# Peptides against a protein of PDB entry 4GMN: the designs that were tried, part 103

Target 1, 375 residues: chain A of PDB entry 4GMN
Amino acid sequence: RYANITLLALVTLASIGTDFQETLVKGNQGSRESPISAADEEWNGFDDADGDAMDVDQKSSSGEDQEEDYEEIDVKEDDEDDDDDSITSEMQADMERVVGADGTDDGDLEDLPTLRELIQTAVPQLIRLSNLPIDSDESLTIQSHALSALNNISWTISCLEFANGENANIHNAWYPTAKKIWRKTILPILEADSADLKLATQVTSLAWAVARVLHGETPTDGNPHRKFISLYHSSKQQAGGNSNSIEEPEDPFQGLGVKCIGVVGSLAHDPAPIEVNREVGVFLVTLLRQSNNVPPAEIVEALNQLFDIYGDEELACDKEVFWKDGFLKHLEEFLPKMRTLTKGIDKRTQPELRTRADEALLNLGRFVQYKKKHA

## One batch from the design tools (peptide; made by RFdiffusion4, then SolubleMPNN)

Design b2_p15_3_s1 (from b2_p15_3, 4 letters changed)
Fold by OpenDDE base, seed 1:
Structure b2_p15_3_s1 (fold): chain B 375 residues (1-375), chain A 15 residues (1-15)
Amino acid sequence: as target 1 above (375 residues)
Amino acid sequence: PKPKLLKPSELPRPV
């Protein structure tokens, strides 16, 4: 009884996190439909070729009108209103405020009551549930669902724009909670050294979502970047040996390898310690050098992380890591390989992977040209 | 100044 209620509450919290994300994604797509002014290039019409279609007059005969009484099968469309009642009017109103609000600097969420309750009431309980002693399959299920709920909430919040002081109220409310998730949920699970790749995938997904907000301010205690690099290598060794490979997710961007790259990339941002940045940068550049044995989605993610980490010349990591360790040469040498890799992806079978690879290839060319001008 | 990079249109979705 208590377990089923707890499970239902955890599933509901996970769904709420997903629904918020879908709403934010739809809102961000609608804002990008700024009408590209169709330049009215007057497509001057093709010429009026007058071809005389001949009148073939064939006259044939009167078959009898049997009025077959088509019984109108009144297919009641049971509009199963899938009342996906998951998005409350209050949640939608909170999302509209998040998109429209000039963020007040105070971490007060008075104007965002649903998001406030999610961060202040729900997340602390989820952190507690993720730390329960695993003594039964029921406790393992509760932990898994608590991690899923934390993942979805953390991903949703990580999709908000926090650059230039946007959503500062949400950032300030989330930041201490995100650090608690890291210290109380993520680190203990990573330290437990479980051979459970499912649990490792869940905690790595959560770690990426949290690190996308905390960046280089993510706690460096115990060198968590090395744990995720080790997990990346361990996952590759296990996939090569046992026919019980966890089916690679149908989405190549949901793979544990991509998630490990996303975490360590996010951890390496300023103000991360220069040695953490170096170890991550060397790991990412090494993936590009070994690209023949690396899934294309991991290459796309590793490139995006490298562009984000080293895109600012004013940061200490630009001089002390990017230039000092000769990363530009490795990126330039990878450019022809990336062209071949991207062309090898079938647009029909893997349209998303191809699109993201085409974008990453374009960005790699731009990034190399930028760095060559700022050398 | 940082080059204008294209952000991927699709982020990893929560599972």
Scores: peptide ipSAE 0.030, ipTM 0.733, DockQ to the pose 0.468
Fold by OpenDDE base, seed 3:
Structure b2_p15_3_s1 (fold): chain B 375 residues (1-375), chain A 15 residues (1-15)
Amino acid sequence: as target 1 above (375 residues)
Amino acid sequence: PKPKLLKPSELPRPV
């Protein structure tokens, strides 16, 4: 009984985190629709002429295929539109405030009561539940659900803009909690070195969400970037041996490899120690050099992380790593390989992967040109 | 239903 209530509460918290993210994404799209006046570029239609449609008369034959009268079992899809709009009116009000608030620099969430309770009351309990001794299948299930709830909450918060002091109140409230998730949930699971790739995938997903807010301010204790690089390599070695056991997620961007790249990329941002940045940058550039053996989704993620890490020429990592370690040459040498890789992705079977690869290819060309101009 | 794990692909990338 208590277990089922706890699991239901954890599922509900994870759903709330998802629905909150979906509406934040919708709200942030609506604000960026400044009407770019479609300038009336009258593209004058080319009057292409009267090409004779040839009358190909082909008489193909009367095959008598038998009407097997399959009785249409009228399965009434009871569209139980369970419009269980799990979005409470309080969540909607918090969302409208998050999109509209001139963030006071005070980490006070008085105006955001649902988000406050989520960060201050729910997350500390989820951290506790993620750290339970695993002594039963029930405790493992509770840990997995607690990690899922922490993941969804952390991802949702990581969708907020924090640049230029935006949402500073939420950032300041989340930041100590994010560091607590890192130190109390993520690091202990990474240090346990469990052969459980499911647990590793869950903790790495959570680590990415947390690191997308903390960036280079993520605690460097025990060199976590090296643990995620090690996990990346270990996951590749295991996948190569046991083709049967891990359903690769249908979405190529949900793979453990992509998540490891996302974590280490986020950890390498300023103010990360220059040696952490170097080790991550070398790892990412090495993936591009070895691209023949790397999934396309991991290449796309590695490129995006490289653009984000080395996009600013004022940062110490530009001079001390990017230029010193000759990364521009590797990116330039990779450009023709990326064109081939992107063209090899079928738009019909993998439309998302193709779109993201086309974008990353465009950005790679621009980035190489930018860096050549600023050399 | 299992809560859908939030995907990095569903995040608006800074353009």
Scores: peptide ipSAE 0.034, ipTM 0.737, DockQ to the pose 0.050
Fold by OpenDDE base, seed 2:
Structure b2_p15_3_s1 (fold): chain B 375 residues (1-375), chain A 15 residues (1-15)
Amino acid sequence: as target 1 above (375 residues)
Amino acid sequence: PKPKLLKPSELPRPV
């Protein structure tokens, strides 16, 4: 009885976290409908004004293009408006406030009661439940559901903008809780050295969500970056050996390899120790060098992490790692391989992977050019 | 100045 109520509460908290994320993503897409088209225009670099307007009067002939009356097959999109009305009016009101909230510097969540209760009441209980002794399938199920709920809440919060002091109240409330999740949930599970790849995937997903907010301020105790790099390599060895169903998740970005890259990339940001940054940077650049056997989604994530880590020339890691270890050469040598890799992704069968690979290829070209100008 | 990088359109969904 109590276990079933606990499991139902954990499932409900996990669902609340996903619904909140979808609402934030939709709300951020609606506010970002400032056309992505304008990002193409500020390539103002070619000032070559002298293109003499040759008036080539090409009178191309009137081809009578037959209007083939394509009968609009009224594909009733069954809008399964799975408008999951599960979004409580209170959650929706908190989301509207978060999207509109001017950064009040006080870590007071008085105006965000649902988010306050999630951070202050729910998360501490989820941390407790994730640390239960595993002695039964029931305790393992409770841990898994507690990790899923923590993951969804942490991912949702990691989708908020915290740049320029935006959402500072939420950041200030979340930051100590995120460090507590790291120290009390993530580290103990990573130290238990369990051969359970499902548990490893759950904790790595949670670690990525937490590290996307904490970045280089994530606790470095016990060198967690090396544990995630080791987990990356171990996951590849297991996939290669047994044809048994590690069902690679249908979504290439849900793979344990991508999650490991996302965690270690996030951990390597300033103010991370330069040695942590170097070990991660060398790992990521090594993936690009060995790209022939690396999934495209992991290459996309490794590139994005490299751009975020080394995109600022004022950071100590630019001089002490990027330039010192010759990363520019490896990125430049990878450009033709990335073009081939991206072109090999079918837009019809893997549209998201193709879009993100096209973006990463474009960014790689821009990043290499930027670094060459600042050499 | 840091180049204007495109943000990925989609983030990995929580599972």
Scores: peptide ipSAE 0.028, ipTM 0.731, DockQ to the pose 0.493
Fold by OpenDDE base, seed 5:
Structure b2_p15_3_s1 (fold): chain B 375 residues (1-375), chain A 15 residues (1-15)
Amino acid sequence: as target 1 above (375 residues)
Amino acid sequence: PKPKLLKPSELPRPV
């Protein structure tokens, strides 16, 4: 009885975290439908001179228009109004306020009562449940559900913009709790050296969500970046040896390898120790050098992390790591490989992976050009 | 000026 109520409460908290994220993502997409004015950056085409373009008379071959009669597949919108009654009117009001609020600096969540109760009341209990002694299948199930709920809440909060002092009240309320999740939940599980890849995937997903807010202020005690790099390599060795299809997640971006890259990339941001930044930067650049044996989604994530870490020339890691360790050369040498990799992704079968690879390729070209101009 | 890098359009969904 108590176990079933606890599991139901944990599932409900995980669902609340997911629904809140989906609403924040939809709200942020609606605000981005402001037309990106094509600022025609007038690529001032080089004024190259006089060359007589010879009129090549290409003969109009009249190819017959085969009207392929596309049968309108009348996709009946089965309006399955799945009235997922999970979202309370108070939660909807909190979500609307989070999308619209000029955040006050005081860490006060008076105007966000549901989010306040999630951070202040629910998360401390989830941390406790994730740290229970594992003595039964029931305790393992409780830990897994507590980690899922912490993951979804942490991911949702990590989707908020905190740049320029936005959502400062939420940031200030979350920051001490995020450090508590790291120290009380993530580190103990990483130190237990569990052979359970499911548990490792759950804790790595949670670690990424937490590190996306804490960045280089994530506690570096015990070198957790090395544990995630080790986990990355160990996961690759296990996948290569056993023809037991650990079902690679249908989504390439949900793979343990991508999650490990996301964690270590986030940990390497300023003010992380330069040695932590260097070890992560070398790991990421090494993935690009070995790209023939690396999944495309991991390459996309490794590129995005490299852009975020080394995009700022004023940071100590730019001089002490990026330039000193010669990363520009490796990025430039990777550019033609990235073009081939991106073109090899089928848009019909993997549309998301192709879109994110096209974006990462565009950014790689711009980043290399920028770094060459600032050399 | 720093190049306008595109953030990933989609963030990893919570699982």
Scores: peptide ipSAE 0.030, ipTM 0.730, DockQ to the pose 0.474

Design b2_p15_3_s2 (from b2_p15_3, 4 letters changed)
Fold by OpenDDE base, seed 3:
Structure b2_p15_3_s2 (fold): chain B 375 residues (1-375), chain A 15 residues (1-15)
Amino acid sequence: as target 1 above (375 residues)
Amino acid sequence: PKPRLLKPSELPRPV
């Protein structure tokens, strides 16, 4: 009885975290009818002016397209408006405030009571539940649900803008809790070195969400970047041997490899120690060099992480790692491979992977040109 | 149903 109530509460908290994120994404899309902010001005790299339209003479091969009269099966969309308004009116009011408020620096969240209770009351209990001794299938189930709830909450908060002091009240309230999740939930599970790839995937997903807010301020105790790099390699060794057990997630971007790359990329941002940045940068560049044996989604993620880590020339990692370790040459040598990889992705069967690969290829070309200009 | 885990794909990329 109590276990079922606890599981229901954990499922409800995880659903609330999902619905909150969907509302944030919709809210940010609605507010983005405001003109493209001045952040687009500094990336002066792509003067699209010299589009010499090469006249590709499309010889019209008159293939007789047989109009197969696909009878429009009028699938009545039963608008089951399952208005399962799982979003409380208080949560919606907190959402409207998060999208509209100039954040105060105090972190008190007095004006955001639902978010405050989520961070201050729910998350500390979820951390406790994720650390229960595993003595039964029931305790393992509770841990998994607690990790799922922590994941969804942490991902949702990581969708907020914190640059330039935006949402500083939420950032300041979340930051100590995020460090607590890292130290009390993530590190102990990583140190237990469990062969459970499901648990490893859950904790790595949570670690990425937490690291997307903490960046290089993520606690470096015990070199967690090396643990995630080790987990990446271990997961590849296991997948090569046991063809049977873990259904690769249908979504390529949900793979443990992608999540490991996302974590270590986030950990390598300023103010991370230069040696942490170097080890991560070398890992990411090594994936590009070995791209023939790396899933396309992991290549896309590794490129995005490299752009985010090394996009700023004022950072110490640009001079001490990017230029010093010759990363530009590896990115240039990877450009033709990325074009081949991207063209090899079927748009019909993997439209998201193709779109993201096309974006990453475009950004790689731009990034290489930028770095050549600033050499 | 099991709650859907938030996907990195569903996150707004920083542009």
Scores: peptide ipSAE 0.026, ipTM 0.731, DockQ to the pose 0.069
Fold by OpenDDE base, seed 2:
Structure b2_p15_3_s2 (fold): chain B 375 residues (1-375), chain A 15 residues (1-15)
Amino acid sequence: as target 1 above (375 residues)
Amino acid sequence: PKPRLLKPSELPRPV
């Protein structure tokens, strides 16, 4: 009886976390409907506000508009109106406040009561439940559901903008809790030498969500990046041996390999130790060199992580790792392979993978050009 | 200046 109530509560918390994420993604899409026009605008970097307006003469080159007739693929949205009305009016109101809140510096969530209760009341209980002694299938089920709930909450919070001090109250409330999830849930499970790839996938998903907020401030105790790199390699060895084992998730981006790359990439950000950054950077660049045997989704994630880690020339990792270890050459040599890889993805069968590969290819070209200008 | 890389349009859904 108590176990069934606990499981129902965990499922409900996991659903709340998912629905909250979907609402965040929809709300952030609606605010991002400023068309990122696919225009070939040479992205000139952030000029600091020193307002010497150089008159760039608008030489109107009348390039002929080839109207590429976008055949409107009438994607019948099967309105599976799964009107799961589970988005409480209180969650919607908290969401609208998060999108509009000028971040008060105090980690006080007074104006966000649902989010406050999730962070302060629910998450500490989920951490406790994820650390129960495993002695039965029931305790395994409780751990799995607690990890799913933590994953969904952590992913949802990781979708908030925290740049420029946005959502500082939420960041400040979440940050100590995220470190607690890392130390109390993630590390103990990663230290348990479990051959359970399902559990490893759940903890790695949670680790990625947490590391997307903590970045290089993620606790480095016991070199967790090496554990995730080892897990990456172990997952590849198991998939190659037993044709019957894990159904590769239908979504290429839900694969354990992608999740491992996402975690280690996030861990390698400043202020991560330069040696952690180097080991991760070498791992990611090595995936690009071995790309013939690497799933396209893992290549896309590895590229995005490399861009995020090494996109800033002011960071110590730019000089001490990127330039010193000759990463530009590897990225430049990979560019023609990425073009071939991206063109090999069928837009009809894998539209998301193709779109994200096209984006990563575009970014790779821009990134290589940027780094060549700053050499 | 750091190039504005296109953010992936979709984050992997939490499983």
Scores: peptide ipSAE 0.028, ipTM 0.738, DockQ to the pose 0.506
Fold by OpenDDE base, seed 1:
Structure b2_p15_3_s2 (fold): chain B 375 residues (1-375), chain A 15 residues (1-15)
Amino acid sequence: as target 1 above (375 residues)
Amino acid sequence: PKPRLLKPSELPRPV
């Protein structure tokens, strides 16, 4: 009985997270003028406007781990009508505020009660459920659903703009929770070294969503970038040996390889340790060199990660990794291969993959030109 | 506006 209620609540939280993401993505896409028209504008890097690094005075209050006795939420079955609008009016109002509001600087989610409840109440429970001892198929199912709910919430939040102090209140509320997801959910599952590719795919998807907000501030404990690089290689070895078609996900961008690239790329952003950045950068550049054996979607993701990591010349990784390790030469040598790869994608059968590859090819040309001017 | 890279319009969907 309790397990069914828990599973229903987890499915509901996962669905809510998906619907929020789809609407936030549509809202953010509507504000983006069609980027194709800027073909002739010379890309001059990511000039981050003067982001005053908020001195987050981490006053380490050693808060004692009060084991808060989680009272059993007596979910009253209020038989209120099947208005199957998966988004409540409160969720819709919060979403409209998030899409429309210049973020007020106070880390108080007073104006976003549903998002506050998701971050402060739901996510801590999902973290707990993701860490249950696996002793049954039921506990494995609960873990899987908790990971799906965490994934969808984390992806939704990662679709918000946080540049220039936008949504600072949400960022400030999410940031400690995102670190908690990383340390309490992601790392323990990665350390368990499970041969379960389904669980590995779920945790990698969640890790990417979390790392898209935390970037180089993602905890480096236990070198998680190496675990995801290892997982990438292991996933390729398993796909080659057993003709058990793990049904390649119908969406090329949902593959475990793409997710691994997305995670490690996000982990390598400033202020990541230069050694972490270098290991990831070498991994990504090596994929481009080996592109004949790499799925096109992974190449697209690896390029986008390389552009985001090395797009700013003021960052330490530009001098200490990009220039020092000769990455420009590898990008230049890859440019004709990328043209061939992109042209080989059928627009009729894989329209999204072709569009994303055309964009990545355009960006590669611009990025190479930019780096040649700043050499 | 400073010229920026075209970021992918579509993010990976949650599963």
Scores: peptide ipSAE 0.025, ipTM 0.720, DockQ to the pose 0.393
Fold by OpenDDE base, seed 4:
Structure b2_p15_3_s2 (fold): chain B 375 residues (1-375), chain A 15 residues (1-15)
Amino acid sequence: as target 1 above (375 residues)
Amino acid sequence: PKPRLLKPSELPRPV
């Protein structure tokens, strides 16, 4: 009886986290002006908001416009408007405030009571439930549901912009809780060395969501980056040996390999210790060098992490790792391989993977040019 | 129903 109520509560909290994310995504899509056709903007790095727009003189090279009539595939997003009436008017009001709040208010979630209760009351209980002794299938089920709820909440919060002091109240409320999730939920499960790939995938997904907010401020106790790198390699060894279909997730971006890359990439951001950054950077660059044996989605994620880690030249990791360890040469040598890889992805069968690979290829070209200009 | 797990691919990348 108590277990069924606990499971129902955990399912409800995981649904609340999903519904909150869906509304934040819808809200952010309304504020995203069309991606600027930044074909002509010099990429000045990720953080240079103050970069003087140098007028690059448009020399008109009269190349013959072959108008390839790209039929706009009207991707009807089947808005399955599952109007799940589960969103309380209080949650909706909190969500509208999160999307509209200029981060001006001092640290108190006074105006966000539902989010406050989620962070301050629900998450600490989920952390407790994720740490129950596993002595039964019931306790394992409770742990899995607690991890699912923590995952959805943490992912949702990680979709908020925290750059430039945006959402500072939410960031300040979440930050100590995120560190608590890391220390109390993620690390103990990683140290338990369970052969359960499902549990490993759940904890790695949660770790990525948490690390997307904490970045290099993620607790370095026990060298967690090495644990996730080890998990990456172990997952590849197991997939090669058992023809038992580990149901490769239909979505290539849901693979344990992608999640491991996302975690370690996020852990390597400033202000991460330079040796953590180096070990992660070498891991990521090694994936690019071995790209013939790496899934395309993992290459896309590894590139994105490399751009985000090394996009700022003022960071200590640029001089001490990127330049010192000669990463530019490896990125340049990878550029023709990335073009071949991206062209090998069928747009019809894997449209998302192709779009993400085309973007990562474009960004790789820009990044290499940027780093050559700043050499 | 079992809640949907949020997928990293469905999340907007921080721009």
Scores: peptide ipSAE 0.028, ipTM 0.737, DockQ to the pose 0.067

